# Designs tried in a protein design run: peptides against a protein of PDB entry 6EJA. Part 28

Target 1, 276 residues: chain A of PDB entry 6EJA
Amino acid sequence: VEYMPANPVRIAFVLVVHGRASRQLQRMFKAIYHKDHFYYIHVDKRSNYLHRQVLQVSRQYSNVRVTPWRMATIWGGASLLSTYLQSMRDLLEMTDWPWDFFINLSAADYPIRTNDQLVAFLSRYRDMNFLKSHGRDNARFIRKQGLDRLFLECDAHMWRLGDRRIPEGIAVDGGSDWFLLNRRFVEYVTFSTDDLVTKMKQFYSYTLLPAESFFHTVLENSPHCDTMVDNNLRITNWNRKLGCKCQYKHIVDWCGCSPNDFKPQDFHRFQQTARP

## One batch from the design tools (peptide; made by RFdiffusion4, then SolubleMPNN)

Design b1_p10_7_s2 (from b1_p10_7, 5 letters changed)
Fold by OpenDDE base, seed 5:
Structure b1_p10_7_s2 (fold): chain B 276 residues (1-276), chain A 10 residues (1-10)
Amino acid sequence: as target 1 above (276 residues)
Amino acid sequence: EPDFVFGDLP
């Protein structure tokens, strides 16, 4: 028996894309597009051709918009979190887009469920937030993520400036930078002036790969902590053997792993994959 | 090496 929601959730998909992912973006967009959802696309400032292409799409669909502002994001850059936060603010200010969930996507990410399944699931759990944790030792996670290090994004580089302490009383968590957040939590993150949100925004503005930890940490330390679900309901084309090469040392004073680009044949495979 | 899950950004 399939769950049929009486009031199906509507999703705001936030796509952060750059020019080298044009083919993958097209395929993903076709796969995830639905008239009842909303699509807010940020195109990297350096990807002008892709920006023009995406603008053309946005003119054809009333539920597709492109950010009027554009950032030049780098791997691991704190500016990526800024991109998400600004997108969240924009989406909350769009009164004509009554979205219920925020879902971020890139060309290296793909939903594992059909639209109907996703909507049914989220409609059933509309008060929950879905963030996948690392599943490792927390101290080790902090060290490997460089959360105890201070970084500065400048001149398309993440400079490691020194050591820092995790704020007192904060339980740090993180893992995947792909999440499903309900509108209420997004509102909290965007507009709250409490000490937690204020301090975390400041803290993560000097953080490497902030999106992998910011929302987890804020949620788990907030009054909304009971809404945490350790799952992001998606697949990333992850191959550690290929993605872990310190390939970003020219950009970041740190090493890391990244997922691989999807190939056309990967989409069929992932669409058929189901995870609990 | 640190293990991160990040998109393929330029």
Scores: peptide ipSAE 0.023, ipTM 0.671, DockQ to the pose 0.156
Fold by OpenDDE base, seed 4:
Structure b1_p10_7_s2 (fold): chain B 276 residues (1-276), chain A 10 residues (1-10)
Amino acid sequence: as target 1 above (276 residues)
Amino acid sequence: EPDFVFGDLP
């Protein structure tokens, strides 16, 4: 049941975008924009056209900012995690943006609730973190994700260097790289100097698709482990037939699946539906 | 069988 919270949560939406899909981004932005939330947009270093477009948008809205730094990210690259971590740090340092939740978005994954529903829900569960697990055999997940392999991001490629061991005493988990994290946990990830966070940051700096596992693993092995909810409240345009073609083999020494971008006809899902 | 669960950079 939706209710009107007395102290509604404010969301920091982090968008990591690339390419030339300005119109698609514009549509998504319009769909998710609200004056009470914050939008922090990272544009790939190579996407100058898109960057110019995003800058134009950011100048029109006081609650929209673009990262002053830009990374050249690749599919599956460890740099994506770096992007998130740096954006988290930036957002925590923005004292004029009192956000309560961190939510990442791309054209391939949308929230499943309206803004009101999302805010109501997160306001009720403001102490929780929403990370969707893979729901399969964990050993299989590790193998398929290549977590037991060492990767190096270099020269716009993820090089597979060899095998590695999962750190002892760590329960690895993962799934969707789309998540909803509360500020407290983001603070922990950003500023903690404990062995867990330090070790995992190092480990995942050589990991393929690190965002699919880093936050899950850190959370579940942290003092905040009891705050995990196995749900990311997302609608993913998932089509295995279209998305599992090793389409990124030229970029990474691995094969993977990717959801497809939402089309305009799919956009209504964010506004109209909430999956149980 | 695919070697990843999700991956999302189109």
Scores: peptide ipSAE 0.029, ipTM 0.666, DockQ to the pose 0.176; fails the geometry check
Fold by OpenDDE base, seed 2:
Structure b1_p10_7_s2 (fold): chain B 276 residues (1-276), chain A 10 residues (1-10)
Amino acid sequence: as target 1 above (276 residues)
Amino acid sequence: EPDFVFGDLP
């Protein structure tokens, strides 16, 4: 018998989607849809076909909305962080959507737990924020992420402009760009005018893969630091042999590794993965 | 110098 919370949390799912995989998105959406949650979908500015499809879905469900603004994001682009930040602001301004958690997803994501399990878990830990850290040497992380380098997103490219220093007094962290954030922390990130948030927004606007580090760094240096849980309730199909091909060198002035898409053959891995 | 990536973007 699973625990049923008396006051179940409601989730704002932010879907950042691109391409033409309408069917895939539809299947994923059906898998995660629940009447008590909220779905805010950003479609890449270049994905007009997908946008039309998503709009059709949004018209069918009152708890599904599409961003009226659309960004053209690139791999590793700073604009992805802007997308999340703007979506967070939008969601906070939607007074008719009383969400408790922010969860980001892509079209390629698929739930590996039931809604009841997720809600039960988050309801128990509603005051926590779930971000997965890299779990390695932080100095190495900074170097390999290029956090000590200044990047500019322009003309669908991440230009490396030069070296920069990490702001003093800031403990930089990062890892997965998939996370679960409670509303309180999202409010802080969105509306705080303190030096931390202001400085980090500026810093990460010139950062490669900012979503992998921004929220970690802000959280751990904020008054909310004690809410950090080093787990994002996600599974990553990490295979260095397949993911470390420097495949995005044409987009960014950096060489990176990316996780691989899950295949049906990987299903057994989902069954074996336990949640905290 | 490969960086860490936990997500796949377009």
Scores: peptide ipSAE 0.028, ipTM 0.637, DockQ to the pose 0.142
Fold by OpenDDE base, seed 3:
Structure b1_p10_7_s2 (fold): chain B 276 residues (1-276), chain A 10 residues (1-10)
Amino acid sequence: as target 1 above (276 residues)
Amino acid sequence: EPDFVFGDLP
């Protein structure tokens, strides 16, 4: 018998989308839409066509809003973190949207759980935060992610400026940039003025792919550290052979890997997802 | 394997 929560959690889905794939977004949106949840959509500043399409959707649903601000983000850009942080602040200021969890999505994401399953699970673990760590040597992670390097996002490029030190006393972690965060932790990240949050926001504003590490690092070094679950309830088509070709070297002064698009043959991987 | 960007210096 599936767990039926008496007080089901409500989810704020933050969609960060770009390009012209309006039909794909529409399909994904329909797959994840529920009247009890909230959808906050950021469209890249350069994607005007998509923005118009998304605005049309937002007019049809009261629980769908579009960010009034739009950023021009690039692959690996620090501005992606800014996008999430600003969206978090916006969502916390929306008093008419009583959400319990923050979940980020792209236009290419596929749901791997039913709404009922997701809600039941999160309702049971409403005090937890779900972030997937790399699970390997942390020093290697730091090196390969370039966390010990200073980057500047400028002119649609991530410029490597030089070396930097990891802040003293901070245990850096990271992994997937797809996560599920409870409202309490989002409030902490948004409004805390402690040294950790302040310094990490500064540090990660000059970081390559900051969303893959910022929330992990902040959480694990915060008073909320005991709420971390090493699982983001996501499936990613990760194939290093296909995704590690330095395909973004023209955008960032770094050679990185990226996940691949899902194909029908990858469906079996969805079935292997386990609950934490 | 986790879904993160894993790279190196160009």
Scores: peptide ipSAE 0.031, ipTM 0.710, DockQ to the pose 0.699; fails the geometry check

Design b1_p10_7_s3 (from b1_p10_7, 6 letters changed)
Fold by OpenDDE base, seed 5:
Structure b1_p10_7_s3 (fold): chain B 276 residues (1-276), chain A 10 residues (1-10)
Amino acid sequence: as target 1 above (276 residues)
Amino acid sequence: EPEFVLGDLP
């Protein structure tokens, strides 16, 4: 018997999209759309055609909005975190959208649960935050992520400027840049003026792939640390054989792996994947 | 498969 919550959580889905992934976006949207949830879509500044398409969708659904601002994001760029943070602020200022959870999505990621399952689960654990950690050696993670390196995003490139130190007293963590955050934690990240949030926002403004580590690190070092759950309830189309070719060297002064976009033939995975 | 970018120096 599936748990039926008396007060089901409502989700703010934040979609960050770019390029010509209109078909993938359409598939994802159809898969995740529900009248009780909210959808806030950021379209890359350079993707005008996609923006027009998304605007058309937003006009058809009252619970779908498009960011009035648009950033030109690059792979690994610090601006991606800025996009999420600004979206969080916007969503908190939307008093007519009483969302309980923040969930980010892209064309390379899908929830592995049905809507009912997801809502039931999150309703049961509404005070928790779900971030998947790397599960490996932390020192290696720091090194491989380049967290001990200073980066500057400029002219659509991530320039490596030099070395830096991890702030003292901070336990750095990270992993998946796909997360489920409750409203309370989002409020904390958005409006807190404590030393942790202030320093981390500054630190991650010069960080490669900041979304893979920022929220983990902030949460685990915050008064909300006891709300951490090492799971993001997602499936990502990882194919290291295809995605680990240093294909972004022209964009960033670093090499890394990237997940692949989902194809129609990959859709069956969502129903068959078993995760705790 | 890990759900994070495993980077390296160019």
Scores: peptide ipSAE 0.036, ipTM 0.736, DockQ to the pose 0.663
Fold by OpenDDE base, seed 3:
Structure b1_p10_7_s3 (fold): chain B 276 residues (1-276), chain A 10 residues (1-10)
Amino acid sequence: as target 1 above (276 residues)
Amino acid sequence: EPEFVLGDLP
């Protein structure tokens, strides 16, 4: 029997998009759109064509908004975290959008559940936060992510400035930069003035791929640590043979991997993937 | 496959 919540959660979907992938965005949007949810879309500052397209969509749907501010983001850039953090603040200030969960999406990442299943699940576990950890050697993760290195985003490049130490007393974690965060935790991240949040915001402003680690680290070291669920309830089209070619060395002083965009033929994988 | 970037120095 499918769980039918009496008070179903409402989701704020945050989409960070760039380029000219209007068709891909449209496909994803249609796949995830529901009248009871909210969609907040950030378009890269340089993607004016896409911005115009997204604005057209936002005018057609009352529960779709576009960020009035736009960041110029790069792969692996620290500015991506800034984008999420500002989006979170904006969403919390939108009193007419009573969302319960924050979910980020891109064309390379899709929910593995139907809307009804997702809503039912999150409604049952509305006090939890869903972040997928790397699940391996944390020391190796730190090294491979360059978390012990200081980066500066400047002039559309992530400059490696030197080495740095992980703050004392902080248990660093990370993994997928796709997460499901409840409103309470988002409020904490946005408005808390405690030492943890303050220091981590500073630390991650000089971090490569900050979204893959910031929220994990903050959550696990926060008073909300017991709300951590090691699952992000989604599928990402990872193919390391294609995505791990150090293709971004011209943008960042680091070699990394990137996921592949989903294609229509990839959708069958959603039915095959089951996560507890 | 892990859902994160595993990188190294270029």
Scores: peptide ipSAE 0.119, ipTM 0.794, DockQ to the pose 0.637; fails the geometry check
Fold by OpenDDE base, seed 2:
Structure b1_p10_7_s3 (fold): chain B 276 residues (1-276), chain A 10 residues (1-10)
Amino acid sequence: as target 1 above (276 residues)
Amino acid sequence: EPEFVLGDLP
């Protein structure tokens, strides 16, 4: 029997999806849906069919909403961070949705805990933020992520414009772009006008794969730095044999790895994965 | 396996 907290946290799940993830989205939604949580779904501007499908779902559930705005996002694009930031703002403005945690999801990621376990865990650690770091040489991470390079998202392409310097006094960190953030930190990221948030928003607007580093960096350099937990409670379908083929070179002036979408045959691994 | 993208210059 799982411990039931007296004041269980409520989660805002943000799903950023595009047309290729239709079936995966359906499976994921069914797996993660709970009446006590909230689901905010952004559908890529180009994925009209998926958008219609998601709208139908949102009409059936009062705790499911679709972003009224839609961005045309690309792999590794800076606009992906913009999508998250705008969704965070929207969620904070939804006074009828008293969420405690922000969790992002895609077809390539899945929570490793059951709902009850997740809620119990987050209720116990409601003041913490869960971000998984790369756990390696930070200088190497910076180089491999291209954080010392200036990128511009334009015409559905991430253009590498040149070199740049990491801002002084900032300890850059990153890793997984899947995270669990408490409402307090989301409020800070959304509304703070301090130099850190302002500078990092600017910096990461020209960054490749910004979600893999922005929140880590902001958190660790913020007054909330002591709330960092190096774990995102996720299972990601990493298969470098399939995902590390420089497959996005036509979109991004960089080569990198990408996690694979989960397939039905992959779900058996969820039960076998050790939980932190 | 790391849960992040390791990139390289093209």
Scores: peptide ipSAE 0.050, ipTM 0.744, DockQ to the pose 0.643; fails the geometry check
Fold by OpenDDE base, seed 4:
Structure b1_p10_7_s3 (fold): chain B 276 residues (1-276), chain A 10 residues (1-10)
Amino acid sequence: as target 1 above (276 residues)
Amino acid sequence: EPEFVLGDLP
């Protein structure tokens, strides 16, 4: 018998979607939707058709909202972090949505647990933050992520401007850009004016794939550092052989990897497969 | 010597 928490956590799911992923989004939404959770969906500024579809969904469910602002994000762009940060602020300002956890999702990533399992788990560990680290050499990570490089997002491109130094006294970490963050930490990230948060927001505004390391780095260097759990409870349709072909070089002055979108045949893994 | 960002973990 699965543990049923007395005070189950409520989750704010933030979906960042773009392109023609209507089917994937529908599948994702259907898979994760529950009346007790909240869904905040950002649709890329350029994805008007998708936006209309999402708006239609949001009108049908009281716990589904669409961001009134829309960013034109690019792969690896610093604006993705801005999207998350603004979404976090919005969600914190929504006093009628008493969420306990922030979870980001895309069409390429699924939670590995059922809703009941996820809620039970998070309710048990409601004071923790779940961020999956790269688990490799940190120097290599910094190099491979281009964290020691300065990037500028402009004209739908991530321009590499030159080299930069990692801020002194900061222990950089990162890995997956899929995370589960408790409200307390989100509040800290959103409203703290301490030197750490301020500097990191600035630093990561010029960072490639900032979501893969911003929250890790902030958390580990913050007073909340003891709340980190090295797990994001995700299933990602990851195939490096297919996804690591420098396919975004036209957008970013860097080469990177991308997971594949989930297909119907992959859906069975949602409940059965642990993250590799 | 192309550099690749790690992205998500497999």
Scores: peptide ipSAE 0.033, ipTM 0.666, DockQ to the pose 0.162; fails the geometry check

Design b1_p10_7_s4 (from b1_p10_7, 6 letters changed)
Fold by OpenDDE base, seed 5:
Structure b1_p10_7_s4 (fold): chain B 276 residues (1-276), chain A 10 residues (1-10)
Amino acid sequence: as target 1 above (276 residues)
Amino acid sequence: EPEFVLGDMP
């Protein structure tokens, strides 16, 4: 018997989309759309056609909105975190959208649960935050992520400026940039003026792929650290062998791995994947 | 010289 929550959580899905992934976006949207949830979509500043398409969708559904601001994001750019943070602020200011969880999505990521399962699960664990850690040596993680390096996003490029130190007293963590965050933690990240949040926002403004580490690090070092769950309940079309070719050197003074976009033939995985 | 970001993992 599946758990039926008396007060089901409502989810704010934040979609960050760009390029010509209209078909993938449409498929994802159809798969995740529910009348009880909310959808906030950011379209890259350079993707005007996609923006028009998304605007059309938003006009058809009252629970779908498009960011009035648009950033030109690059792979690995610090601006991606800015996009999430601004979206979080916007969502918190939308008093007519009583969401309980923040979930980010892109064309390369899908929830592995049905809506009912996801809602039931999150309703049971509504006080928890779900971030998947790397599960490796932390020193190696820091090195490979370039967290001990200073980056500057400028002119659609991530420039490596030099070395830096991890702030003292901070336990750095990270892994997947796909997460499920409860409203309380989002409020903390958005509005807290404590030393942790302030310093981390500054630190990650000069960080490569900040979304893979910022929320993990903030959460684990915060008074909310006991709410951490090392799971993001997602499936990603990940093929490291294909995705780790230093293909982003033209935009980042670093090498990185990237998951592949989902194709229609990949959708069967959603039903077959077993995760805790 | 260039290092590889771990990125999202399975």
Scores: peptide ipSAE 0.026, ipTM 0.693, DockQ to the pose 0.158
Fold by OpenDDE base, seed 1:
Structure b1_p10_7_s4 (fold): chain B 276 residues (1-276), chain A 10 residues (1-10)
Amino acid sequence: as target 1 above (276 residues)
Amino acid sequence: EPEFVLGDMP
């Protein structure tokens, strides 16, 4: 008998999408859609066709909204973190959407559980935050991520300006940029004016792939550190040989790795039983 | 040897 929680959590799914992958987005949306959850979609400023398509979808469902603001994002850009942070603020200001968890999704990283399993799990652990750590030497992680380097996002490029030091007293951590964050922690990140949040927002505004480290670092150094779970409940199609070819060198003054996209048949792992 | 940003790690 599948455990059904008395007070099931409701999830705000945040999708950051770009390009011409309208069909892929539609398939993913159909696979993850549920009437009890919320969907907040940011479309890249340059992806006008996709934006029109997403707007059409949002008009059909009351629990689907599109960001009124749009950023021009690049791979590895600091603007991705800005997108998440602004989305978090927006979602917190939406008093008519009582969400309990923030979850970001992409075609390259997919939840490994069904909706019912995910809801049951998160309902049991509603006070926890799920971030997957790199699980390696931290010094090596810092070097490979370029966290000790200063980057500036400008003119659709991440410029490496020079070296920088990690702030004193901060334990830096990171890993996957796919996370499950509870509302309480999102509130802290969004509205706290303490030194930690303030300094980290500044630090990560000049960081390459900031979403892979910002939330980890803030959480682990915050009063909420005891809520950390080293698991993001994701399966990633990771192939180092295919993903690490310096394919983004033209965009970033650094070489990067990326996971492969999932095929449509992989969506069944998160398929909803009841589709609209 | 160029350094790689790890990206989304398994």
Scores: peptide ipSAE 0.021, ipTM 0.665, DockQ to the pose 0.156
Fold by OpenDDE base, seed 2:
Structure b1_p10_7_s4 (fold): chain B 276 residues (1-276), chain A 10 residues (1-10)
Amino acid sequence: as target 1 above (276 residues)
Amino acid sequence: EPEFVLGDMP
């Protein structure tokens, strides 16, 4: 029997989806849906059919909403961070949705805990933020992520414009672009006008794969730095043989790996995965 | 196995 907290946290799940993830989205939604949580779904501007499907779902559940705005996002694009940031703002403005944690999801990543376990865990650690770091040499991370390069998202392409310097005094970190953020930190990221947040928003607006580093970097350099937990409570379908083929070179002036979408045959692994 | 996208310069 799982411990039931007296004041269970409520989670805002943010799903950023596009047309290729239709089936995975349906499976994931069914797996993660709970009446006590909130679901905010952004559908790529180009995925009209998926958008219609998601709208139908949102009409059936009062705790499911679809973003009224839609961005045309690309792999590795800076606009992906913009999508998250705008969704965070929207969620903070939804006074009828008293969420405590922000969790992003895609078809390539899945929570490793049951709802009850997740809620119990987060209720116990409601003041913490969960971000998984790369755990490697930071200089190598910077180089491999292209953080020392300036990118411009334009015409559905990430253009590499040249070199840039990491802002002085900033300790850059990153890793997984899947995170669990408490409301307090989301409020800070959304509304703070301090130099850190302002500078990082600007910096990461020209960054490749910004979600893999922005929140880590902001958190670790912020007054909230002591709330960092190096774990995102996720299972990601990593398969380098399939995901590391420089498959996005036509979209991004960079090569990189990508996690694979989960297939039905992959779900058996969830039951076998040990808790972090 | 890392849980991040590791890029490479082309």
Scores: peptide ipSAE 0.027, ipTM 0.675, DockQ to the pose 0.687
Fold by OpenDDE base, seed 4:
Structure b1_p10_7_s4 (fold): chain B 276 residues (1-276), chain A 10 residues (1-10)
Amino acid sequence: as target 1 above (276 residues)
Amino acid sequence: EPEFVLGDMP
């Protein structure tokens, strides 16, 4: 019998979607939808058709909202972090949505738990933040992520402007850009005016794939550092051989990797994954 | 050595 929490956590799911994958989004939405949670959806500014469809969905469910603002994001763009940060602010300002956790999702990265399991787990560990680290050499990670490089998002491109230094005294970390953050930490990130948050927001505004490192780095260098759990409770179909082909060079002055679509042969991975 | 960033795309 699964543990049923007395005070179950409520989750704010933030979806950042683009393109014309309305059917995929619908499937994902159905898979994660629950009446007790909240869904805040950002549709890329260029994806008008998708936006219309998402708006239609949002009108059917009281716990589904669409961002009134829309950004034109690109792969690896710093604007993705801005999207998350603004979404966090919006969600904190929504006093009628008493969420406890912030979770972002994509079609390529699914939670490995059922809703009940996820809620039970997060209710038990409601004071923790779940961020998956890269699990490699940190210097290599910095190099591979281009964290020591300065990028500028402009004209739908991430321009590499030159080299930069990691801020002194900051322990940089990162990994997955899919995370589970508790409200307290989101509040800290959103409203703190301390030197750490201020500097990191500035630093990551010129960072490639900032969401993969910003929250990790801020958390680990913050007074909330003891709440770090190196797990995001997700399964991503990573295959570097297939996913690392510089497929985004037309968008960014860097090579990137992306997860692959799940195939039937990948099903065994769901069964073998060990998570808390 | 090629440098690749980790990127998750929806």
Scores: peptide ipSAE 0.019, ipTM 0.654, DockQ to the pose 0.141; fails the geometry check

